# Designs tried in a protein design run: peptides against a protein of PDB entry 5ONS. Part 129

Target 1, 181 residues: chain A of PDB entry 5ONS
Amino acid sequence: MFKKFDEKENVSNCIQLKTSVIKGIKNQLIEQFPGIEPWLNQIMPKKDPVKIVRCHEHIEILTVNGELLFFRQREGPFYPTLRLLHKYPFILPHQQVDKGAIKFVLSGANIMCPGLTSPGAKLYPAAVDTIVAIMAEGKQHALCVGVMKMSAEDIEKVNKGIGIENIHYLNDGLWHMKTYK

## One batch from the design tools (peptide; made by RFdiffusion4, then SolubleMPNN)

Design b2_p24_4_s4 (from b2_p24_4, 8 letters changed)
Fold by OpenDDE base, seed 5:
Structure b2_p24_4_s4 (fold): chain B 181 residues (1-181), chain A 24 residues (1-24)
Amino acid sequence: as target 1 above (181 residues)
Amino acid sequence: SEQEELLKKLEEEVKKAGGSLPVP
């Protein structure tokens, strides 16, 4: 999603949200990520304005105090930014790739099934379309936010093709957006 | 800061993986 993304070229505008809209978004976030509920007031304090950064390709980034928290495309599900996920690693279920897959993930490549089934990888139960944090063997921080293109069961069974779509990864265009006010 | 420390650790991990990472 952000492989060719540049803040200067791909951001269209930024709008401040009304209280009612913020409430709706918070409810949606709790629905998508139930574990975030106790932390949501810390992540999005009531006193702080919430903004949406509108980008090309129908991408929207949710921000508070300039921090990039979540993003979505075409009003689809929200994804946490890696920066938020690093602070709150429990927001997403995890999948772990082997050491050999790290370089490819960091290039924006989709995660192939063998990288999830080989020694050093850890494949956890997850359904198709589940948004997941991509961890790596020997690493403590998420390298990528992805979407399951196959169930964990099918990844193990078929063990061929794209297991997880790479949505947002370290050093992509979104990562390089540290803040936006 | 906590954020700087986190990013520093992540930078080290990324470098070991053959990449680079900007820090604050």
Scores: peptide ipSAE 0.040, ipTM 0.574, DockQ to the pose 0.043
Fold by OpenDDE base, seed 2:
Structure b2_p24_4_s4 (fold): chain B 181 residues (1-181), chain A 24 residues (1-24)
Amino acid sequence: as target 1 above (181 residues)
Amino acid sequence: SEQEELLKKLEEEVKKAGGSLPVP
């Protein structure tokens, strides 16, 4: 989603959200990520305005005090930014790729099934369309936010093709954006 | 700061993987 993203070229505008819209978004976030509920007031304090940075390709980024928190495309599901995920690693279920997959993840490549079934990888139960944090063998921080394109069961069984779609990764355009105020 | 330390760790991890991150 952000492989060729540049803040200067791909941001259209920024709007401050109304309270009612914020409430709706918060509810959606809780539905998507139930574990975030106790932390949501810390992540999105009531006293702080919530803004949406509107980008090309119908990408919207939720921000509070310039911090990039979540993003979505075409009013689809919200994804946490890696920066938020690093602060709250429990927001997403994890999958782990082997060391050899790291360079490909960081190039924006989708994660193929063998990279999730190989020695050094750890594949946890997850359904199709589950948003997941991609960890790597021997690394402490998520390298990528992805979406399961196959269930974990099918990844193990079929063991070929795209297992997880790469949505947002370290050092992509969104990562580089850092803040928006 | 804690954030700076985190970024440093991330940069180190990326570097070890053959990449680089912008220095904050």
Scores: peptide ipSAE 0.036, ipTM 0.593, DockQ to the pose 0.041
Fold by OpenDDE base, seed 4:
Structure b2_p24_4_s4 (fold): chain B 181 residues (1-181), chain A 24 residues (1-24)
Amino acid sequence: as target 1 above (181 residues)
Amino acid sequence: SEQEELLKKLEEEVKKAGGSLPVP
């Protein structure tokens, strides 16, 4: 989603959200990520304005105090940014790729099934379309936010093709955006 | 910040582990 993203070229505008809209977004976030509920007031304090940074390709980035928290495309599901996920790693279920897959993930490549079933990888139960954090052995922080294109069960059985779609990865355009006031 | 430093270390560790960080 952010392979060719540049803040200067791809950001259109920024709007401050009304309270009612914020409430709706918070409810959606809790629905998508139940584990976030106890932390949501810390992540999005009531006293702080919530903004949406509108980008090209119908990308929207949810921000509070300049921090990039979540993003979505075409009014789809929200994804946490890697920066938020690094602070709250429990927001997403994890999947771990093998060491050999790291370089490909960091190039924006989708995660192939063998990279999730090989020695050094860890595949946890997850349904198709689940948003997941992509981890690697020996790393505390996620390298990528992805979407399961197959269930974990099917990844193990089929072990061929795209297991997880790479949505946002370390050092992509969103990562480099860092903050937005 | 502490968080920024942590993220910097992560990037460095990723590189050392053979994960190249290409320029977008």
Scores: peptide ipSAE 0.109, ipTM 0.644, DockQ to the pose 0.038
Fold by OpenDDE base, seed 1:
Formats: structure tokens, sequence, C-alpha cells
Structure b2_p24_4_s4 (fold): chain B 181 residues (1-181), chain A 24 residues (1-24)
């Protein structure tokens, strides 16, 4: 989603959200990520304005005090930014790729099944379309936010093709954006 | 800061993986 993304070229505008909209978004976030509920007031304090940074390709980034928290496309599901996920790693279920897959993930490549079934990888139960944090063998921080294109069960059985779609990865355009005020 | 330390760790991880480092 952000392989060719540049803040200067791809950001259109920024809008401060109304209270009712914020409430709706918070409810959606809790529904998508139940584990975030106890932390949501810390992540999005009531006293702080919530903004949406509107980008090209119908991408929206949710921000508080300039911190990039979540993003979505075409009013689809919200994804946490890697920066938020690094602070709250439990927001998403995890999958772990082997060491050999790391360089490909960091190039924006989708994650192939063998990278999730090989020694050094760890595949956890997850349904198709589940948003997941991609960890890597021997690494402590998520390298990517992805979406399951196959269930964990099918990844093990089929063991070929795209297992997880790469949505947001370390050192992509969103990562380089860092903050937006 | 805690954030700076985290970023440093991430940069090191990216470097070890053979990727380009994020701009400070």
Amino acid sequence: as target 1 above (181 residues)
Amino acid sequence: SEQEELLKKLEEEVKKAGGSLPVP
C-alpha cells in the first residue's frame, strides 16, 4: 500500500474529526482489536483532537497529536501503523517468518507460504482476511502489517503461493512519514 | 528517549536484514 508513498506527493489534506465520528471509530477499533480497549484512552486521550490525514488512493491515516495510529483504504478495516504496533504489540495476532524471508518482506513482497512453514518460522491459527503482525526469526519488533490470504491451516497444507499480503512494512513510505501535524 | 532507543533497535534489525535504514 505504501511502497511508492511519499508524504509530499500523496497527502491531500488533514481533517479534524467531530466527537461523534471519533466515538464511532473507537467502537470500530475495539471491535476489530478487542485487546486495545484498556489502552484506547491512552492511545487516543479524550482531551486530544483526532485527525484524519487524507491521502491519494482513498487512504486515510488516523492521527492524534501528530502520531500516526491507524490507517485504512476505501473505508475498509483499520490497520495499526508499525509505530503504534511497536508500542502495543498485542494489538494484532502474530505470525513469524524465517530469517530468509526478512529481506523480501522489507522490499514490500507478499509473504509466501514456505516462509511461514519452514524452520525458524512460527505459524499461528488465523482465518483468511485476518490482519496480522509479521514478526521474524530472531527479531523483537514487527517488520510488517499484513493480511492473511490463506488460513493458517491452508498455508500448512498447500505450502505454496501467497500466504500473507504485505500491507505496511518497515522503511516503506508510511514508516518514513513518522508524524503529521 | 525510549522512542529513540526503540528506533535504534529497529534500525539495527533492518540493517541486519540487509535493508535500507530509515532516515532519522
Scores: peptide ipSAE 0.041, ipTM 0.587, DockQ to the pose 0.041

Design b2_p24_5_s1 (from b2_p24_5, 12 letters changed)
Fold by OpenDDE base, seed 1:
Structure b2_p24_5_s1 (fold): chain B 181 residues (1-181), chain A 24 residues (1-24)
Amino acid sequence: as target 1 above (181 residues)
Amino acid sequence: DEELKKEWEKIDEELDKFSEELAK
């Protein structure tokens, strides 16, 4: 989603959200990520304005105090940014790729099944379309936010093709954006 | 609040360094 993204070229405008809209978004976030509920007041304090950075290709980034928190495309599901995920790693279920897959993930490539089934990888139960945090063998922080394109069961059985779609990864355009006030 | 901000800044710096190391 952000492989060719540049803040200067791809950001259109920024709007401050109304309270009612914020409430709706918070409810949606809790629905998508139940574990975030106790932390939402910390992540999105009531006293702080919530903004949406509107970008090209129908991308919207939810921000508070300049911090990039979540993003979505075409009014689809919200994804946490890696920066938020690093602070709250429990927001997403995890999958772990082997060491060899790291370079491909960081190039924006989708994650192939062998990278999730080989020694050094850890594959956890997850259904198709589940948004997941991609961990890597020997690394502490998530490398990528992805979407399961196959169930964990099918990844293990078929063990070929795209297992997880790469949505947002370290050093992509969103990562380098860092903040927006 | 100020302490948290400082902690977050440190974390961000560490994450930046980490990402650079991963990219090498």
Scores: peptide ipSAE 0.023, ipTM 0.491, DockQ to the pose 0.841
Fold by OpenDDE base, seed 5:
Structure b2_p24_5_s1 (fold): chain B 181 residues (1-181), chain A 24 residues (1-24)
Amino acid sequence: as target 1 above (181 residues)
Amino acid sequence: DEELKKEWEKIDEELDKFSEELAK
């Protein structure tokens, strides 16, 4: 999603949200990520304005005090940014790829099944379309935010093809954006 | 927070090496 993303070229505008809209977004976030509820007031304090940065290709980034928190495309589900995920690693369920897969993940490539079933990888139960944090062998911070294209069960059984779609990865265009005020 | 930052910095540096290799 952000492989060719550049803040200067791909950001269209920024809009400050009304209180009612913010409430709706918070409810949506809790629905998507139930475990975030106790932390949401800390992540999005009531006294702080919430903004949406609108980008090309129908990408929207939710920001508070310049911090990039969540993003979505075409009004689909929200994804946490890696920066937020590093602060709150429990927001998403985890999957772990082996060391050999790291270079491909960082190139923006989708994660193939063998990278999730090989020694050094850890595959946890997850249904198709689940948003997941991609960890790597020997690393403690998420390298990527992805979406399960196969269930964990099918990844183990088939062990071929795309297991997880790469949505946002370390050092992509969104990562380099850092802040937006 | 500071400890976490230090650990992340180490990981980030390692990952950057992989990124550089991909650019070659």
Scores: peptide ipSAE 0.031, ipTM 0.538, DockQ to the pose 0.140
Fold by OpenDDE base, seed 2:
Parts: sequence; structure tokens; C-alpha cells
Structure b2_p24_5_s1 (fold): chain B 181 residues (1-181), chain A 24 residues (1-24)
Amino acid sequence: as target 1 above (181 residues)
Amino acid sequence: DEELKKEWEKIDEELDKFSEELAK
């Protein structure tokens, strides 16, 4: 989603959200990520305005105090930014790829099944379309936010093709967009 | 946490190296 993303070229505008919209978004976030509920007031304090950075390709980035928190495309599901995920690693279920997959993940490539089933990888139960944090062998912090294109069960059984779609990865355009006010 | 910060910095440096290699 952000492989060729550049803040200067791909940001259209920034709007401050109305209270009613914020409430709706918070409810959606809790629905998507139940574990975030106790932390949501810390992540999005009531006293702080919530803004949406509107980007090309119908990408929207939810921000508070300049921090990039979540993003979505075409009013689809919200994804946490890696920066937020690093602070709250429990927001997403995890999958771990092997060392060999790291370079491909960082190139924006989708994660192939063998990278999730090989030695050094760890595959955890997850249904298709689940948004997941991609960990890597020997790394403590998530390298990528992805979406399961196959269930964990099918990844193990089939072990071929795209297991997880790469949505947001370290050093992509969104990552380099550190803050926006 | 200072220890976590230090660990992340190391990881980040390593990942940057990978990124540089991919850019070549």
C-alpha cells in the first residue's frame, strides 16, 4: 500500500474529525481490536483532536497529536501503523517469518507460505482476512502489518502461494512519514 | 524502557542495511 508512498506527493489534505465521527471510529477500532479498548483513551485522549490525513488512492491515516495511529483504504478496515504497533504489540495477532523472508518483506513483497512454515518461522492460528503483525526470526519488533490470505491451517497444508498480503512494512513510505500535524 | 529502546535501535540498523541492499 505504501511502497511508492511519499508524504509530499501523496498527501492531499488533513481534516479534523467531528466528535460523532470519532466515536464511530473508536467503536470500529474496538470491534476490530477488542484488546485495544482499555488503551484507547490513552492512544486517543478525549481532549486531543483526531485528524484524518487523506492521501491518494483513497488512503486515510488517523492521527492524534501528529502521531500516525491507524490507516485504512476506501473506508475498509483499519490497520495499526507499525509505530503504534511497536508501542502496543498486542493489538494484532502475530505471525513469524524466517530470517530469509526479511529482505522480501522489506521490499514490500507478499509473504509466501514457505516463509511461514520453515524452520525459524512460527505460524499461529488465524483465519483468512485476519490482520496480523509480522514478526521475524531473531527480531523483537514487528516488521510488517499484513492480512492473512489463507488460514493458518491452509498455509500449513498447502504451503504454497501467498500466505499473507504485505500491507505496511518497515521503511516503506508510511514508516518514513513519522509525524503529521 | 531503555533496554527495549536499545534493542530496537539495533534491529532498526540491521533492517536499514537490508533496505540499502535492496535499493542497489
Scores: peptide ipSAE 0.028, ipTM 0.550, DockQ to the pose 0.130
Fold by OpenDDE base, seed 4:
Structure b2_p24_5_s1 (fold): chain B 181 residues (1-181), chain A 24 residues (1-24)
Amino acid sequence: as target 1 above (181 residues)
Amino acid sequence: DEELKKEWEKIDEELDKFSEELAK
């Protein structure tokens, strides 16, 4: 989603959200990520304005105090930014790729099944379309946010093709934005 | 790719520092 993304070229505008809209978004976030509910007051303090950075290709980034928190495309599901996920790693279920897959993930490549079934990888139960944090062997922080294109069970059984779609990864255009006020 | 490897190393170092900060 952000492989060729550039803040200067791809950001259209930034708007401050109304209280009612913020409440709706918070409810949606809780629905998507039930475990986040106790933390939303910390992540999105009531006293702080919430903004949406509108980008090309119908991408929207939710921000508070300039921090990029979540993003979505075409009013689809929200994804946490890697920066938020690094602070709150429990927001998403995890999958772990082996060391060899790291360089490909960081190039924006989708995660292939062998990278999830090989030694050094860890494959956890997850259904198709589940948004997941991609961890790497020996690393503490997620290197990617992805979407399961196959169930964990099918990844193990079939063990070929795209297992997880790469949505947002370290050093992509979104990562380089850092902040936006 | 050597360039990508170097970039990852930099990121990993930053993430390590970040982890330490979060632990405080």
Scores: peptide ipSAE 0.030, ipTM 0.521, DockQ to the pose 0.046

Design b2_p24_5_s2 (from b2_p24_5, 13 letters changed)
Fold by OpenDDE base, seed 2:
Structure b2_p24_5_s2 (fold): chain B 181 residues (1-181), chain A 24 residues (1-24)
Amino acid sequence: as target 1 above (181 residues)
Amino acid sequence: DKELEEKWKKIDKEFDEFSKELAE
């Protein structure tokens, strides 16, 4: 989603959201990520305005105090930014790729099944379309936010093809955006 | 918010270093 993203070229505008919209978004976030509820007031304090950075390709980034928190495309599901995920790693269920997959993930490549079933990888139960954090062997922080294109069960059985779609990865355009205020 | 900005600068530095290590 952000492989060729550049803040200077791909940001269209930024709007401050009204209270009713913020409430709706918060409810959606809790629905998508139940574990975030106790932390949501810390992540999105009531006193702080919530903004949407509108980008090309119908991408919207939710920001508070300049921090990039979540993003979505075409009013689809929200994804946490890696920067938020690094602070709150429990927001997403995890999958771990082996060491050899790291460079491919960081190039924006989708995660292939063998990278999730090989020694050094850890595959956890997850259904298709689940948004997941991609961890890596020997690394503490998530490398990528992805979406399961196959269930964990099917990944193990088939062990071929795209297991997880790479949505947002370390050093992509969103990562380098850092803040927007 | 200046305080928040400074916090992010520290975080960015740490993660940038981490990211470089991963990419090499």
Scores: peptide ipSAE 0.023, ipTM 0.519, DockQ to the pose 0.523
Fold by OpenDDE base, seed 3:
Structure b2_p24_5_s2 (fold): chain B 181 residues (1-181), chain A 24 residues (1-24)
Amino acid sequence: as target 1 above (181 residues)
Amino acid sequence: DKELEEKWKKIDKEFDEFSKELAE
């Protein structure tokens, strides 16, 4: 989603959200990520304005105090940014790839099934379309935010094709954006 | 908020260094 993304070229505008809209977004975030509820007031303090940065290709980024928190495309589900996920790693279920898959993930490539079933990988139960954090051997922080294209069960059984779609990865355009006020 | 800005800069520096290490 952000392989060719540049803040100077791909950001259109920024709007401050109304209280009612913020309430709706918070409810949606709790629905998508139940574990975030106790932390939501810390992540999005009531006293701080919430903004949406509108980008090309119908991408929207949710920001508070200049921090990029979540993003979505075409009014779809919200994804956490890697920077937020690094602070709150529990907001997404995890999947782990082997060491050999790291270079491909960091190039923006989708994650193939063998990279999730090989020694060093850890595959946890997850349904299709589940948003997941991609971990790797020996790494504390997530490398990527992805979406399950197959269930964990099917990944193990079929072990061929795209298992997880790469949505946001370290050193992509969103990562380098860092802040927006 | 100057205090928040300084805290953010510190965190950003740490993550930049980490991402560089992962890319190598």
Scores: peptide ipSAE 0.021, ipTM 0.478, DockQ to the pose 0.572
Fold by OpenDDE base, seed 1:
Structure b2_p24_5_s2 (fold): chain B 181 residues (1-181), chain A 24 residues (1-24)
Amino acid sequence: as target 1 above (181 residues)
Amino acid sequence: DKELEEKWKKIDKEFDEFSKELAE
């Protein structure tokens, strides 16, 4: 989603959200990520304005005090940014790729099944379309936010093709954006 | 934040336990 993203070229505008809209978004976030509910007031303090950075290709980034928190495309599901995920790693279920897959993930490539079934990888139960944090062997921080294109069961059984779609990864355009005030 | 650190430790523990299970 952000492989060719550049803040100067792809950001259109930024709007401050109304209270009612913020409430709706918070409810959606809790629905998507039930475990975030106890932390949501810390992540999005009631006293702080919430903004949406509107980007090209119908991408929207949810921000508070300049911090990039979540993003979505075409009013689809919200994804946490890696920066938020690093602070709250439990927001998403995890999958782990082996060391050999790291360089490909960081190039924006989708994650192939063998990278999730090989030694050094860790594959947890997850349904198709689940948003997941991609960890890597020997690394503490998530490298990528992805979407399961196959269930964990099918990844293990078939063990070929795209297992997880790469949505947001370290050093992509969103990562380099860092903050937006 | 100590609470966040504990959450992270739990995740690490889950991965460790999972790895042991796979090795059996």
Scores: peptide ipSAE 0.024, ipTM 0.514, DockQ to the pose 0.049; fails the geometry check
Fold by OpenDDE base, seed 4:
Structure b2_p24_5_s2 (fold): chain B 181 residues (1-181), chain A 24 residues (1-24)
Amino acid sequence: as target 1 above (181 residues)
Amino acid sequence: DKELEEKWKKIDKEFDEFSKELAE
């Protein structure tokens, strides 16, 4: 989603959200990520304005005090930014790729099934379309936010093709967009 | 799958412990 993204070229405008809209978004976030509920007031304090950075291709980035928190496309599901996920790693279920897959993930490539079933990888239960954090063997922080294109069960059984779609990864255009005020 | 279930149980526990540490 952000492989060719550049703040100067791809950001259109920024708007401050109404209180009612913020409440709706918070409810959506809790529905998507139940574990975030106790932390949501810390992540999005009531006293702080919430803004949406509108980008090309119908991408929206949710920000508070200049921090990039979540993003979505075409009013689809919200994804946490890697920067937020690094602070709150429990927001998403995890999947771990082996060492050999790291360079490909960091190039924006989708995660292939063998990279999730090989030694050094760890595959956890997850249904298709689940948003997941992509961890890597020997690394502390998530490398990528992805979406399951196959269930964990099918990844293990079929072990061929795209297992997880790469949505947001370290050093992509969104990552380099550190803040926006 | 029993193996996958056990893996998820382990990581879920780690998440819970991490959450508690942040709350303290």
Scores: peptide ipSAE 0.030, ipTM 0.541, DockQ to the pose 0.029

Design b2_p24_5_s3 (from b2_p24_5, 12 letters changed)
Fold by OpenDDE base, seed 5:
Structure b2_p24_5_s3 (fold): chain B 181 residues (1-181), chain A 24 residues (1-24)
Amino acid sequence: as target 1 above (181 residues)
Amino acid sequence: DKELEEKWKKIDEELDEFGKELAE
């Protein structure tokens, strides 16, 4: 999603949200990520304004105090940014790729099934379309936010093709954006 | 927040390592 993203070229505008809209978004976030509920007031304090950065290709980034928290495309599901995920790693279920897959993930490539079934990888139960944090063998922090394109069960059985779609990865355009005020 | 700063330091170190792997 952000392989060719550049803040200077792809950001259109920024809008401050009304309190009613913020409440709606918070409810949506809790629905998507139930485990976030106890932390949501810390992530999005009531006293702080919430903004949406509108980008090209219908990408929207939710920000508080300049921090990029969540993003979505075409009013689809919200994804946490890697920066937020690094602070709150429990927001998403995890999948671990082997060491050999790291360079491909960081190039924006989708995660192939063998990278999830090989020694050094760890595949956890997850349904299709589940948003997941991509971990790597020997690494503490997530290197990618992805979406399951196959169930964990099917990844193990078929072990061929795209297992997880790469949505946001370390050192992509969104990562480089860092902050927006 | 010192704890957060330390966490980010580790993230940066990991990112640098990843960058080296990509350059290879």
Scores: peptide ipSAE 0.021, ipTM 0.526, DockQ to the pose 0.230
Fold by OpenDDE base, seed 2:
Structure b2_p24_5_s3 (fold): chain B 181 residues (1-181), chain A 24 residues (1-24)
Amino acid sequence: as target 1 above (181 residues)
Amino acid sequence: DKELEEKWKKIDEELDEFGKELAE
């Protein structure tokens, strides 16, 4: 989603959200990420305005005080930014790729099944379309936010093709955006 | 909360360094 993303070229505008819209978004976030509920007031304090940074390709980034928190495309599900995820690693269920997959993940490549079933990888139960944090063997922080294209069970059984779609990865355009005020 | 903000800044700095390491 952000492989060729550049803040200066791909950001269209920034809009401050109305209270009613913010409430709706918060409810959606809690629905998507139940574990975030106790932390949501910390992440999105009531006193702070919530803004949407509108980007090309119908990408919207939810921001508070310039911090990039979540993003979505075409009013689809919200994804946490890696920066937020690193602060709250429990927001997403985890999957771990092997060491060899790291360079491909960081190039924006989708995660292939063998990278999730090989030694050094850890595959946890997850259904199709689950948004997941991609961890890596020997690394402390998530490298990528992805979406399960196959269930964990099917990844193990089939062990071929795209297991997880790469949505947002370390050092992509969104990562380098850092903040937006 | 200033303390939390400082912690977050440190985390961000660490992550930036970590990202550079991964990019090498």
Scores: peptide ipSAE 0.031, ipTM 0.580, DockQ to the pose 0.898
Fold by OpenDDE base, seed 3:
Structure b2_p24_5_s3 (fold): chain B 181 residues (1-181), chain A 24 residues (1-24)
Amino acid sequence: as target 1 above (181 residues)
Amino acid sequence: DKELEEKWKKIDEELDEFGKELAE
């Protein structure tokens, strides 16, 4: 989603959200990520305005005090930014790729099944279309936010093709954006 | 490749520092 993303070239505008819209978004976030509920007031304090940074390709980034929290495309599901995920790693279920897959993930490549079934990888139960945090062997912090294109069960059984779609990864355009005020 | 590995190293260091901040 952010392979060719540049803040200066791909941001269209920024709007401040109404209270009612913010409430709706918070409810949606809780529905998508139930574990976030106790932390949502800390992540999005009531006193702080919430903004949407509108980008090209129908991408929207939810921000509070310049901190990039979540993003979505074409009004689809919200994804946490890696920076938020690093603070709250429990927001997403995890999958772990082997060491060899790291360089490919960081190039924006989708995660192939063998990278999830090989030694050093850890495959956890997850249904297709589940948004997941991509961890890596020997690393503490998530490298990528992805979407399961196959169930964990099918990844193990078939062990061929795209297991997880790479949505947002370390050192992509969103990562380098860091903040937006 | 090699350049990507160097970029990762920098990110890893940044993440380590970030992790320390979270622990404080």
Scores: peptide ipSAE 0.026, ipTM 0.556, DockQ to the pose 0.047
Fold by OpenDDE base, seed 1:
Structure b2_p24_5_s3 (fold): chain B 181 residues (1-181), chain A 24 residues (1-24)
Amino acid sequence: as target 1 above (181 residues)
Amino acid sequence: DKELEEKWKKIDEELDEFGKELAE
């Protein structure tokens, strides 16, 4: 989503959200990520305005105090930014790729099944379309936010093709954006 | 926040390692 993204070129505008809209978004976030509920007031304090940074290709980034929290495209599901995920690693279920898959993930490539089934990888139960944090063998922090394109069961059985779609990864355009006020 | 600073330091260190791995 952000492989060719540049803040200078791809950001259109920024709007401050109304209270009612914020409430709706918070409810959606809790629905998508139940584990976030106890932390939501810390992530999105009531006293702080919530903004949406509108980008090209119908991308929207949810921000508080310039901190990039979540993003979506075409009013689809929200994804946490890696920066938020690094603060709250439990927001997403995890999958772990092996060492050999790291360079491909960081190039924006989708994650192939062998990278999730090989020694050094860890595959956890997850349904298709589940948003997941991609961990790496020997690393502490997620390197990617992805979406399961196959169930964990099918990844193990088939062990061929795209297992997880790469949505947001370290050193992509969103990562380099860092903040927006 | 000292804890956050340390956490970000670790992330930066991992990024450096990732960069090296990308170059290989």
Scores: peptide ipSAE 0.029, ipTM 0.589, DockQ to the pose 0.220

